# Peptides against a protein of PDB entry 2N1D, part 77

Target 1, 169 residues: chain A of PDB entry 2N1D
Amino acid sequence: EVKVKIPEELKPWLVDDWDLITRQKQLFYLPAKKNVDSILEDYANYKKSRGNTDNKEYAVNEVVAGIKEYFNVMLGTQLLYKFERPQYAEILADHPDAPMSQVYGAPHLLRLFVRIGAMLAYTPLDEKSLALLLNYLHDFLKYLAKNSATLFSASDYEVAPPEYHRKAV

## One batch from the design tools (peptide; made by RFdiffusion4, then SolubleMPNN)

Design b1_p18_5_s4 (from b1_p18_5, 6 letters changed)
Fold by OpenDDE base, seed 2:
Structure b1_p18_5_s4 (fold): chain B 169 residues (1-169), chain A 18 residues (1-18)
Amino acid sequence: as target 1 above (169 residues)
Amino acid sequence: DASEELAKLMEEIEEELK
């Protein structure tokens, strides 16, 4: 089992996100004002602006690409609450060929790191490669924590209408 | 304990995601 530690600063947001969806019956507004692709691009640019070598820049790009791929693969099967399923179905119907990283935003991206550890446990990586990957994942999570005030807001959610409640749990 | 309560909530979150 691979453990990805989420910064303590972000754990309260995961609880708020959970509460907004499951208890308050709200939905994250889609498509996101700032999608996962944009967040990852900002992170990559942030890392590049800090004087990294070409090799380090390459590594950051690979990590960004990996996070994006995992997100797109896992969103529909691992990162949604039951209440969000009708919304996801609507997104698939309206945007069948769009990667979910272009639709969803920071809250769902953060949820990835709740589940990604289990997926990495089945990935054939050597010890050194895994350690390097984990370091970058933790670095990215710290970036999210640093920018949490602009990335995570309850105002990005809205109360689901009654007709939605009838088809959701 | 607040830390323990948060840990319990995190476990519940992990279980409810699907």
Scores: peptide ipSAE 0.497, ipTM 0.915, DockQ to the pose 0.079
Fold by OpenDDE base, seed 4:
Structure b1_p18_5_s4 (fold): chain B 169 residues (1-169), chain A 18 residues (1-18)
Amino acid sequence: as target 1 above (169 residues)
Amino acid sequence: DASEELAKLMEEIEEELK
C-alpha cells in the first residue's frame, strides 16, 4: 500500500463533507463553480509563478495531468458516497462527453487523495519516480490546505429535495 | 484522543466511498 498523507488541516473538511452528504443529506452544487480543472490550473500557475526551473515546471504539468486523469477515471467508481449516485447519473445524462474534472470541484478532488494510494500501489513505478510523485501529491495537498478557506465551504452544498431522496440508496 | 477519533472517522470515510 502507498500511503498519501492528507494534511491535518484538511481532514476536518473531509469529515464535514462526509457529514453534509451522508448525514445531512445534502449535495455538492454541480456543476461546480470552481471545477477540478480550474483548481489544477491555478495550482500549476501558482507553482510556475514561484520561479521554478523549467524542469520543475514540466514536472508540475505532468503531475497536474496525472491528477486530472486519476480523478476522471476514479470519480464515478471510487469517489462518491451512495447518496451521490443519483446526482452522478444525472450529470452523466446531462454531460455525457464531459470529463468529470470539468463538473466536480474541490471536495471530490480531495476525496481522490483518500483513495489514490491504493491505486498507486498497483502502478509500476520505480522507487525514485514514486517518491517524486508522492512529493508532488503532498505539495498539491499543501496547496489545497493553504487555500482551504476559498475551496471548501458548506455553502457549496444544498439540501437534496424530497424527490431526490426517493432515488437515493 | 482527538487525533485517534479523527483517524477513525477517516477510516470510515474511506470505507463509505464506493
Scores: peptide ipSAE 0.518, ipTM 0.919, DockQ to the pose 0.080; fails the geometry check
Fold by OpenDDE base, seed 3:
Structure b1_p18_5_s4 (fold): chain B 169 residues (1-169), chain A 18 residues (1-18)
Amino acid sequence: as target 1 above (169 residues)
Amino acid sequence: DASEELAKLMEEIEEELK
């Protein structure tokens, strides 16, 4: 399968995220104060501002669009812990037509990269295109790592109420 | 071997996501 390397700087956060949800029974505050759309937009603008000849604006936009699409497709089926399912159901009920990239934030976006490799393995891309995509994905992950202090915080989580616990058994 | 422990946790995370 396609291997997407997650920066070592971000792995501890994935563990903290996992612990907050599964062990501490907390939930990420939704809708996110900074959603996936905004994070991707910031990344695109960041890349454009760098003026690097290796960065094609078209390619960046396509990568951003791709990440957004994958996130929106995979969030509900691959990027949630069991404890988060009732919250997701509530989000769907309250925002039936909203893409999840407008609701969820950095932690769930990071989870995408835990699973995206398997999805890419089934995508009909030639070797060159796949390599280019992987390079951008890794570049984006490095961007997340660079901005991790502002993107990932336990303060964005809150203890689930008792009534929620009964639903999330 | 903190790296090995982290790898195990990452594997568990991957398996628990659904």
Scores: peptide ipSAE 0.502, ipTM 0.917, DockQ to the pose 0.079
Fold by OpenDDE base, seed 5:
Structure b1_p18_5_s4 (fold): chain B 169 residues (1-169), chain A 18 residues (1-18)
Amino acid sequence: as target 1 above (169 residues)
Amino acid sequence: DASEELAKLMEEIEEELK
């Protein structure tokens, strides 16, 4: 199994996110005010503003594209709690052709890194490519940690209405 | 300690995700 280390300062947020959804029965507001695409774009721009080589810029773009792809593939089957299933179903019905990276935001993006390690273990990547990818994933996580005050907030959640509770587990 | 409890919660999160 491939290990992706989540910064310690972000782990408490994962717990808060879990608590908001599963215990407090709240939902992240969708569509996200700042979606995954936007977060990744900001990261790419941040890296480009600090980079001095064309190769580094290319690598950042590839990493961003990769994260986006994994997120879009894994969101529906890997990154949701049971309580969020009705919301996801509604999103699919209303936006059948939209990638989930345009709908969901930072909390769900962070959840990706809880599961991505196991998925990477089954991908046909050579050792060098995998090491490079892991380095960039950790770099991105550091970026999320640095900007956590603006990316993660309980105010982005809302109490699910009674009608939602009736159809949710 | 707090670190151990956090680790337990993280494991629970991983298991409860769809």
Scores: peptide ipSAE 0.521, ipTM 0.921, DockQ to the pose 0.080

Design b1_p18_6_s1 (from b1_p18_6, 6 letters changed)
Fold by OpenDDE base, seed 3:
Structure b1_p18_6_s1 (fold): chain B 169 residues (1-169), chain A 18 residues (1-18)
Amino acid sequence: as target 1 above (169 residues)
Amino acid sequence: SASEELEQMMEEIAKEYA
């Protein structure tokens, strides 16, 4: 298995997100005020503005594209708690042609990095390519940590209505 | 299930802050 290290600054948020959904029976407000596409775009622009780095613009764009694709593939099957399933079904019905990266936001994106390691283990990447990818993933996670105050907030969640609770539990 | 596995992973993380 490929190890993707989550910054210590973000681990408490993963726990809070988990608690908000599974224990407090809240839902992340969808569509997200700041969706995954926007977060990735901000990251790419951030990297481009850093003129004194060994990062290549092409590589950043490829990493962003890769993260987006993995998110869109994994969101529905790997990144949702049971309580979120009815909400996801409603999103699919209301936005049938929209990628989930345009609907969901930072909390679900962060969940991706808890699960992505197992997926990367089955990708046909050589050792150097995998190492480079991991470096970018860790760099992106560091970016999320630096911007955690604006990306992660319990105020983005709300208590699910009674009718939702009955069908979700 | 995938949901249960995700919860399990978060529970493991939560142990670090118990």
Scores: peptide ipSAE 0.618, ipTM 0.938, DockQ to the pose 0.776
Fold by OpenDDE base, seed 5:
Structure b1_p18_6_s1 (fold): chain B 169 residues (1-169), chain A 18 residues (1-18)
Amino acid sequence: as target 1 above (169 residues)
Amino acid sequence: SASEELEQMMEEIAKEYA
């Protein structure tokens, strides 16, 4: 099994996010003020501004594309709590052709890295490619940790209305 | 279910801070 280590700075947020939704019955406000596409773009630009070589720049772009692809594939089936299902259904109805990376934000993106390890175990990558990918995934997670104050906030959540509660139980 | 699995994973992470 492939293990993706979550930075210690971000683990408390995973727990808070889980608590906000499953126990406090809140929802992340959608569409996100800063969506996954924007976060990945900022990361790519950040890496490019650090004076990377051409090869490193290419690798960053490929990693960003890969993260986006995995997120869009896994969001609806792997990254949602039961309480979030009615909200997801509404998103699908209102935005049937939009990739979820344009709708959801940092909290759901972070959840991807809790689940992605198991998925990578079934991906036909050679040892060298897998090691390189893991290095960049950890680098990206470090970036999220560095910018956690601006990316993760309880103020991005709201208490679900009573009518939503009836749909979610 | 996938939702239950995700919740269980977060519970395991939460134990690190209990």
Scores: peptide ipSAE 0.621, ipTM 0.938, DockQ to the pose 0.799
Fold by OpenDDE base, seed 4:
Structure b1_p18_6_s1 (fold): chain B 169 residues (1-169), chain A 18 residues (1-18)
Amino acid sequence: as target 1 above (169 residues)
Amino acid sequence: SASEELEQMMEEIAKEYA
């Protein structure tokens, strides 16, 4: 099994996100004020600004592209709580051709890393490539942790209206 | 279901703070 370690700083947020949606019946505001594409772009720029080599820049871009792809593939089927399904359906109806990385934000992106390990286990990567990928994934998670104050906020959630509750049964 | 699996994963994480 491929295990992606979540920084301790972010684990409380995963729990809060889970609580906000499943217990408090709130929804993350969509489209996100800061979507996954933007977060990944900021990360890439952050890495580039630190004076990395061309090879490192290329690697970062590839990792960003990979994270984006995994997110877009997994969001609808793997990263949503049951309560979020009606919202997702509405998003698909309103934005049928938009990748979910342009709609969803940091909380859902963070959920990816809870689930991505199983996906990577079935990816035909050699040990060196996998190790490199994992290093970048952990590096990205550290970036999220460092910027958690701006990326994760309960104020980005709203209480779902009664009409939504009826759909979420 | 995938949603249930996700919840289970979060419950496991939450146990660290219970």
Scores: peptide ipSAE 0.621, ipTM 0.939, DockQ to the pose 0.787
Fold by OpenDDE base, seed 2:
Structure b1_p18_6_s1 (fold): chain B 169 residues (1-169), chain A 18 residues (1-18)
Amino acid sequence: as target 1 above (169 residues)
Amino acid sequence: SASEELEQMMEEIAKEYA
């Protein structure tokens, strides 16, 4: 397997997010006030503002595109807790053609990096390409950690109503 | 299931703080 290291600063949030949903029966408010697309755009702009070469800029754009694609593919099947399934179904019904990167936000994006390693193990990348990709993924995670105060907050969650509980068994 | 796998992963992370 390919191991993607999660910054220690973000691990507590993964646990808090898990607890909020599975134990406290809360839901992340959707659509996200800051969606995955916006987060990735901010990251790309952040990298570009630091005077990167054309090659580096190209690489950042490709990594952003890749993260977005992986997120959109994996969100519904790999990144949701059971309690979140009814909410996801409602989103699909209301917005069947919308990419989930325009609906979900930072917490679900962070979950991607817990699961993406296993998928990367089956990706036909040469050693150099894989190393480069991993470097950018880790760089992005460091960016998330740096901006964690604005990206991750329990106030973005709310207690699910009783009618939701009845269908979220 | 995928959701159970995700929960297990978070439980393992949580053990680091227990």
Scores: peptide ipSAE 0.617, ipTM 0.938, DockQ to the pose 0.796

Design b1_p18_6_s2 (from b1_p18_6, 5 letters changed)
Fold by OpenDDE base, seed 2:
Structure b1_p18_6_s2 (fold): chain B 169 residues (1-169), chain A 18 residues (1-18)
Amino acid sequence: as target 1 above (169 residues)
Amino acid sequence: SAAEELEKMMEEIAKEYE
């Protein structure tokens, strides 16, 4: 199995996010103020500003595209808690053709990296390609950790109304 | 379910801080 290591700085947020949703019955405000597309774009620009070569820029863009694709594929089936299902259904109804990377934000993106390892284990990547991919994934996670103060906040969540509770259980 | 698997993974992470 492929293991993606989550930075220790971000593990507490994973727990807080889990607690906010499952125990405190809150919902992440959607559409996100800063969506996954924007976060990935900022990362790509950050890497570009660090003086990377053209080849490195291409590699970063491919990684960004890959993360986006995995997120869009996995969000609805792998990254949601039970309490979030009605919210997701509403999003699909209101925005049927919108990729979820344009709707959801940093917390759900971080959840991807908890689950992506199992998916990568079944990909036909050679050893060198997998090592390179893992290196970039870890680099991206370090970027998230570095910017965690602006990307992760409990203020982005809100208490679900009573009407939501009735259809969520 | 996938949701239950995700919760289980978070519970394991949470144990590191209990």
Scores: peptide ipSAE 0.511, ipTM 0.922, DockQ to the pose 0.790
Fold by OpenDDE base, seed 5:
Structure b1_p18_6_s2 (fold): chain B 169 residues (1-169), chain A 18 residues (1-18)
Amino acid sequence: as target 1 above (169 residues)
Amino acid sequence: SAAEELEKMMEEIAKEYE
């Protein structure tokens, strides 16, 4: 089993996000004001500004590309609560060719790291490569924690209209 | 379902803060 450790500062947000959607019947505002692509770009630039412009820059870019790919693959099938399905269907209808990393934001990106471990367990990576990947994933999560005040806010959610409730279980 | 699995995982995390 591959376990991705979530920073303690971000665990309460995962719970709040879960509560906002499933219990309070709210929806994250889409398209996100700050989408996954933007968050990953900021992270990459942050790493570059810290003096990682050589081999580490290449590694960071590869990790960013990987996270983006995993997110785009997993969002629709692994990272949504049942209440969010009608919203997702609307997004697909309105933006059929847009990657979900350009639509969704920080909360859904954080959910990825709750589920990605199981997928990595079945990925044919050698032990050294897996360890390196995990280190970068944890580094990225630390970055999210440092910027949590600007990335995660209940104000980014809105109460779903009555019409939405009728088609959402 | 995937949604149920995700919810279950969040419930487990929530236990730490109850």
Scores: peptide ipSAE 0.515, ipTM 0.923, DockQ to the pose 0.789
Fold by OpenDDE base, seed 3:
Structure b1_p18_6_s2 (fold): chain B 169 residues (1-169), chain A 18 residues (1-18)
Amino acid sequence: as target 1 above (169 residues)
Amino acid sequence: SAAEELEKMMEEIAKEYE
């Protein structure tokens, strides 16, 4: 298994997100005001503006594309709590051709990094390529932590209506 | 299930703050 370290600053948010949905029966407002695509775009632009030798534009773009691809593959099957399933079904019905990276936002993106390690273990990457990828993933997580005040907020959640409760048993 | 596994992982993280 590949270990992806979550910044300590973001761990409390993972817990809050989990609590809001599973225990307080709230839902993240969809479509997200700031979706995964925009977050990744901001990150890419941030890295490009730094102009560091280690930050090759090609590499950043590939990492962004990879994160987006992983998110879109894993969201529906790996990143949702049971309570969120009816909401996801509604999203699929209303936006059948939209990638989930255009619908969901920072909280669900953060969940990806809790689960992505196991998936990366089965990717056909050599040791050096995997190490490079992990470095970028950790770098991205640090970026999320740095911008956590604007990316993660309980105000982005709302209490699910009674009708939804009956569907989300 | 995947949802249960995710929840379990969050519960483990939560223990760090109790």
Scores: peptide ipSAE 0.516, ipTM 0.923, DockQ to the pose 0.770
Fold by OpenDDE base, seed 1:
Structure b1_p18_6_s2 (fold): chain B 169 residues (1-169), chain A 18 residues (1-18)
Amino acid sequence: as target 1 above (169 residues)
Amino acid sequence: SAAEELEKMMEEIAKEYE
């Protein structure tokens, strides 16, 4: 198994997100005010502003594209709690052609990194390429941790209405 | 299920703070 280390600063948020949905029966407000596409774009621009004008810029863009692709593939099948399934169904009905990276936000993006390790274990990458990828993933996670105050908030969740509870049973 | 697996992972993370 490929290990992707989650920064200690973000682990409490993963627990809070899990608690909000599974125990408190709340839902993250969708579509997200700041979606995954926007977060990744901000990261890419942040890296660009750090002054590296060499091939590292191309590497960042490829990493961003990869994260986006993994998110869009895994969101519906790997990153949702059972309570979120009716909401996801409604999103698919309302936005049938939209990638989920344009709908969901930071909390669900963070969940990706809890599960992505298993997927990477089966990716045909040589040791050097895998190490490089992991370095960028960890770099991105540190970026999320640095900006956690603006990316993660319980105020982005709301109590699911009674009608939703009936759908969720 | 995938949802159950995700939940188990979060439970393990939560144990670090008990």
Scores: peptide ipSAE 0.516, ipTM 0.923, DockQ to the pose 0.792

Design b1_p18_6_s3 (from b1_p18_6, 6 letters changed)
Fold by OpenDDE base, seed 5:
Structure b1_p18_6_s3 (fold): chain B 169 residues (1-169), chain A 18 residues (1-18)
Amino acid sequence: as target 1 above (169 residues)
Amino acid sequence: MAEEELEEMMEKIAKEYA
């Protein structure tokens, strides 16, 4: 299996996010105040502002596009806890044509990197290309860690109402 | 669905801080 290392600073947040949803029965507020698309755009702009060449900008754009695609494909089937399923169903009903990268935010994006390694293991990339991709993924994760104070907060969650609990059985 | 797989991964991570 391809190992994507999560920064130690972000691991506690993964646990807190898991606890908020599964134990405390809270939900991340949707649509996110800062969605995945905007986070990826900020990252790309951050990389471009650091004196990178055109070739480096191209590589960053490709990585951003890849992360977005993986997120949109995996969110509904790989990145949700059971308690979040009714909320997801409501989102699909209200926004049937919207990509999930425009609805969900940083916590769910971070969950992607817990699961993406297994998928990359079955991707036909040569050793050099895989190493380069992993470097960019780790670079992005470092960016998330650097901006964690603004991206991850328990205040973005709310207690699910009783009527929701009935749907989540 | 992979809800249980995701939860299992979080449990493993949580053990690092128990």
Scores: peptide ipSAE 0.484, ipTM 0.913, DockQ to the pose 0.802
Fold by OpenDDE base, seed 3:
Structure b1_p18_6_s3 (fold): chain B 169 residues (1-169), chain A 18 residues (1-18)
Amino acid sequence: as target 1 above (169 residues)
Amino acid sequence: MAEEELEEMMEKIAKEYA
């Protein structure tokens, strides 16, 4: 298994997110005000503004594309709590052609990095390529940590209505 | 199954602060 280290400053958010949904029975507001696509775009622009070479810019774009793809593949099957299933079903019904990276936001994106390690273990990447990818993933996580004040907030969650609670518990 | 794995991971993280 490939281990992706989560920054310590983001671990409390993972716990709070988990608690908000599974124990407090709240839901993240969807579609997200700032979706995964936007977050990744901001990261890419941030990296480009740092004076990277053309090759580094290319690498950033590839990493962004990869994260987006992994997120879109894993969201529905790997990154949701049981309580969130009805909401996800509603999203699929309302936005059948939209990638989940355009619907979900930072909290769910962060969950990806809790689970992505196991998936990376099955990727046909050589050691050097994997190391490079991991470096970028950790770099991205540091970016999330740096911007955590604007990306993560309990105010983005709402108490699920009673009818939702009854069908989701 | 996948939900359980995610929850277990979060529980593990939560224990770091308990």
Scores: peptide ipSAE 0.473, ipTM 0.909, DockQ to the pose 0.791
Fold by OpenDDE base, seed 2:
Structure b1_p18_6_s3 (fold): chain B 169 residues (1-169), chain A 18 residues (1-18)
Amino acid sequence: as target 1 above (169 residues)
Amino acid sequence: MAEEELEEMMEKIAKEYA
Protein backbone atom coordinates (compact mmCIF):
# COMPACT_ATOMS: atom_id res chain seq x y z
CA GLU B 1 0.00 0.00 0.00
CA VAL B 2 1.13 3.52 -0.83
CA LYS B 3 1.34 5.70 2.25
CA VAL B 4 1.20 9.48 2.05
CA LYS B 5 2.46 10.94 5.29
CA ILE B 6 0.53 13.92 6.62
CA PRO B 7 2.71 16.47 8.42
CA GLU B 8 2.17 16.31 12.17
CA GLU B 9 1.30 20.00 12.30
CA LEU B 10 -1.64 19.41 9.95
CA LYS B 11 -3.10 16.40 11.72
CA PRO B 12 -4.71 18.54 14.45
CA TRP B 13 -6.45 20.50 11.72
CA LEU B 14 -7.86 17.33 10.21
CA VAL B 15 -9.33 16.56 13.60
CA ASP B 16 -10.68 20.09 14.04
CA ASP B 17 -12.23 20.02 10.58
CA TRP B 18 -13.81 16.67 11.36
CA ASP B 19 -15.13 17.97 14.68
CA LEU B 20 -16.53 21.19 13.21
CA ILE B 21 -18.55 19.29 10.65
CA THR B 22 -19.62 16.08 12.34
CA ARG B 23 -19.95 17.14 15.98
CA GLN B 24 -20.50 20.88 15.94
CA LYS B 25 -22.70 20.62 12.83
CA GLN B 26 -21.00 23.47 11.01
CA LEU B 27 -20.32 23.88 7.31
CA PHE B 28 -17.34 25.22 5.44
CA TYR B 29 -18.44 28.41 3.71
CA LEU B 30 -18.84 27.86 -0.03
CA PRO B 31 -17.68 28.99 -2.46
CA ALA B 32 -14.34 29.14 -0.72
CA LYS B 33 -12.69 32.53 -0.43
CA LYS B 34 -9.50 30.75 -1.53
CA ASN B 35 -10.31 27.74 -3.65
CA VAL B 36 -8.17 24.73 -4.52
CA ASP B 37 -7.23 26.18 -7.91
CA SER B 38 -5.82 29.26 -6.22
CA ILE B 39 -3.90 27.25 -3.65
CA LEU B 40 -2.32 25.10 -6.33
CA GLU B 41 -1.46 28.16 -8.40
CA ASP B 42 0.23 29.76 -5.42
CA TYR B 43 2.21 26.59 -4.84
CA ALA B 44 3.34 26.45 -8.46
CA ASN B 45 4.41 30.08 -8.34
CA TYR B 46 6.18 29.47 -5.07
CA LYS B 47 8.16 26.60 -6.59
CA LYS B 48 8.96 28.70 -9.66
CA SER B 49 10.34 31.50 -7.51
CA ARG B 50 12.70 29.07 -5.80
CA GLY B 51 14.91 28.90 -8.88
CA ASN B 52 13.84 25.59 -10.32
CA THR B 53 15.07 24.36 -13.67
CA ASP B 54 12.73 24.14 -16.62
CA ASN B 55 12.41 20.42 -16.07
CA LYS B 56 11.46 20.86 -12.44
CA GLU B 57 8.99 23.56 -13.35
CA TYR B 58 7.40 21.19 -15.81
CA ALA B 59 7.22 18.50 -13.17
CA VAL B 60 5.57 20.87 -10.69
CA ASN B 61 2.95 21.82 -13.25
CA GLU B 62 2.22 18.18 -13.90
CA VAL B 63 1.88 17.47 -10.19
CA VAL B 64 -0.44 20.45 -9.75
CA ALA B 65 -2.55 19.25 -12.64
CA GLY B 66 -2.64 15.79 -11.15
CA ILE B 67 -3.67 16.97 -7.69
CA LYS B 68 -6.41 19.08 -9.24
CA GLU B 69 -7.71 16.16 -11.25
CA TYR B 70 -7.69 13.77 -8.32
CA PHE B 71 -9.47 16.34 -6.18
CA ASN B 72 -12.17 16.96 -8.75
CA VAL B 73 -12.75 13.25 -9.20
CA MET B 74 -12.69 12.28 -5.54
CA LEU B 75 -14.38 15.22 -3.76
CA GLY B 76 -17.96 14.12 -4.21
CA THR B 77 -17.46 10.43 -3.60
CA GLN B 78 -14.54 10.19 -1.17
CA LEU B 79 -13.92 13.43 0.71
CA LEU B 80 -17.26 14.48 2.25
CA TYR B 81 -18.85 13.67 5.56
CA LYS B 82 -22.52 12.74 5.60
CA PHE B 83 -23.49 16.10 7.09
CA GLU B 84 -22.00 17.86 4.06
CA ARG B 85 -24.12 16.02 1.49
CA PRO B 86 -26.99 18.53 1.29
CA GLN B 87 -24.49 21.34 0.79
CA TYR B 88 -22.76 19.41 -1.98
CA ALA B 89 -26.10 18.72 -3.66
CA GLU B 90 -26.89 22.43 -3.62
CA ILE B 91 -23.50 23.24 -5.14
CA LEU B 92 -24.05 20.73 -7.93
CA ALA B 93 -27.50 22.14 -8.65
CA ASP B 94 -26.28 25.73 -8.76
CA HIS B 95 -22.99 25.02 -10.54
CA PRO B 96 -23.40 21.80 -12.50
CA ASP B 97 -20.38 22.31 -14.77
CA ALA B 98 -17.97 23.91 -12.33
CA PRO B 99 -15.02 21.83 -11.18
CA MET B 100 -15.06 21.39 -7.43
CA SER B 101 -11.51 22.77 -7.29
CA GLN B 102 -13.08 26.16 -8.01
CA VAL B 103 -15.63 25.81 -5.21
CA TYR B 104 -13.94 24.06 -2.29
CA GLY B 105 -10.86 25.13 -0.38
CA ALA B 106 -7.95 24.04 1.78
CA PRO B 107 -9.74 21.81 4.32
CA HIS B 108 -11.24 19.55 1.67
CA LEU B 109 -7.98 19.58 -0.27
CA LEU B 110 -6.19 18.33 2.81
CA ARG B 111 -8.71 15.50 3.15
CA LEU B 112 -7.62 14.34 -0.30
CA PHE B 113 -4.23 13.35 1.06
CA VAL B 114 -5.84 11.16 3.69
CA ARG B 115 -7.42 9.07 0.95
CA ILE B 116 -5.14 9.45 -2.08
CA GLY B 117 -2.72 6.74 -0.97
CA ALA B 118 -5.24 4.00 -1.54
CA MET B 119 -5.95 5.35 -5.01
CA LEU B 120 -2.27 5.53 -5.92
CA ALA B 121 -1.87 1.89 -4.96
CA TYR B 122 -3.93 0.97 -8.00
CA THR B 123 -2.26 3.46 -10.33
CA PRO B 124 0.10 1.89 -12.90
CA LEU B 125 3.26 3.77 -11.99
CA ASP B 126 6.74 2.34 -11.96
CA GLU B 127 8.77 2.57 -8.80
CA LYS B 128 10.76 5.59 -9.93
CA SER B 129 7.71 7.55 -11.05
CA LEU B 130 5.83 6.74 -7.88
CA ALA B 131 8.73 7.82 -5.71
CA LEU B 132 8.96 11.10 -7.61
CA LEU B 133 5.24 11.70 -7.27
CA LEU B 134 5.30 10.96 -3.56
CA ASN B 135 8.17 13.38 -3.10
CA TYR B 136 6.15 16.15 -4.73
CA LEU B 137 3.03 15.30 -2.77
CA HIS B 138 4.98 15.48 0.46
CA ASP B 139 6.55 18.72 -0.72
CA PHE B 140 3.11 20.16 -1.36
CA LEU B 141 1.91 19.05 2.07
CA LYS B 142 4.87 20.80 3.63
CA TYR B 143 3.82 23.90 1.73
CA LEU B 144 0.33 23.61 3.20
CA ALA B 145 1.82 23.25 6.66
CA LYS B 146 4.00 26.30 6.13
CA ASN B 147 0.95 28.36 5.16
CA SER B 148 -1.51 26.71 7.54
CA ALA B 149 -2.20 29.93 9.47
CA THR B 150 -3.75 31.51 6.38
CA LEU B 151 -5.26 28.38 4.84
CA PHE B 152 -6.98 26.72 7.78
CA SER B 153 -9.30 28.61 10.13
CA ALA B 154 -12.42 27.75 12.08
CA SER B 155 -13.73 31.19 11.07
CA ASP B 156 -14.28 29.80 7.58
CA TYR B 157 -17.02 27.60 9.01
CA GLU B 158 -20.52 28.59 10.03
CA VAL B 159 -23.29 27.01 12.04
CA ALA B 160 -25.75 25.26 9.77
CA PRO B 161 -29.25 26.73 9.97
CA PRO B 162 -32.19 24.72 11.30
CA GLU B 163 -33.48 24.19 7.76
CA TYR B 164 -30.25 22.46 6.86
CA HIS B 165 -30.41 20.14 9.85
CA ARG B 166 -33.76 18.86 8.66
CA LYS B 167 -32.22 17.97 5.29
CA ALA B 168 -29.11 16.38 6.74
CA VAL B 169 -30.69 13.17 8.12
CA MET A 1 -19.19 3.51 2.39
CA ALA A 2 -16.51 6.04 1.54
CA GLU A 3 -17.96 8.43 4.12
CA GLU A 4 -17.56 5.84 6.82
CA GLU A 5 -14.01 5.13 5.72
CA LEU A 6 -13.13 8.82 5.99
CA GLU A 7 -14.79 9.00 9.40
CA GLU A 8 -12.88 5.98 10.64
CA MET A 9 -9.59 7.39 9.43
CA MET A 10 -10.25 10.67 11.24
CA GLU A 11 -11.22 8.85 14.40
CA LYS A 12 -7.93 7.01 14.23
CA ILE A 13 -6.04 10.28 13.81
CA ALA A 14 -8.06 11.87 16.61
CA LYS A 15 -7.04 9.15 19.03
CA GLU A 16 -3.44 10.24 18.59
CA TYR A 17 -4.35 13.62 20.10
CA ALA A 18 -7.08 12.63 22.61
Scores: peptide ipSAE 0.479, ipTM 0.911, DockQ to the pose 0.801
Fold by OpenDDE base, seed 1:
Structure b1_p18_6_s3 (fold): chain B 169 residues (1-169), chain A 18 residues (1-18)
Amino acid sequence: as target 1 above (169 residues)
Amino acid sequence: MAEEELEEMMEKIAKEYA
């Protein structure tokens, strides 16, 4: 298994997110006010502003594209708690052709990095390429940690209504 | 199940702060 280290600053949020959904029976408000696409775009622009142009800029764009693809593939099958299934079903019904990176936001994106390690283990990358990818993933996670105050908030969650609970049974 | 795996990982993380 490929190890992706989560910054210590973000681990408490993962626990809070888990608690909000599974114990407090809340839901992240969808569609997200700031979706995964926009977060990744902001990161790419941030890297560009730091002088990472030319070959480095190309690499950042490829990493962003990769993260987006992994998120869209894994969200529905790997990144949801059972309580979130009815909400996901409603999203699919309302937006059948929309990529989930345009619907979901930072909390679910962060969950990706908890699970992505196992997927990367099966990716046909040489050791050098994998190391480079991991460096960018860690760099992105540091970016999330740096901007955690604006990206992660319990106020983006709401108590699921009684009607939802009936759907969840 | 995928949901169970996610929960197990969160429980492990939570234990770091117990």
Scores: peptide ipSAE 0.492, ipTM 0.913, DockQ to the pose 0.794

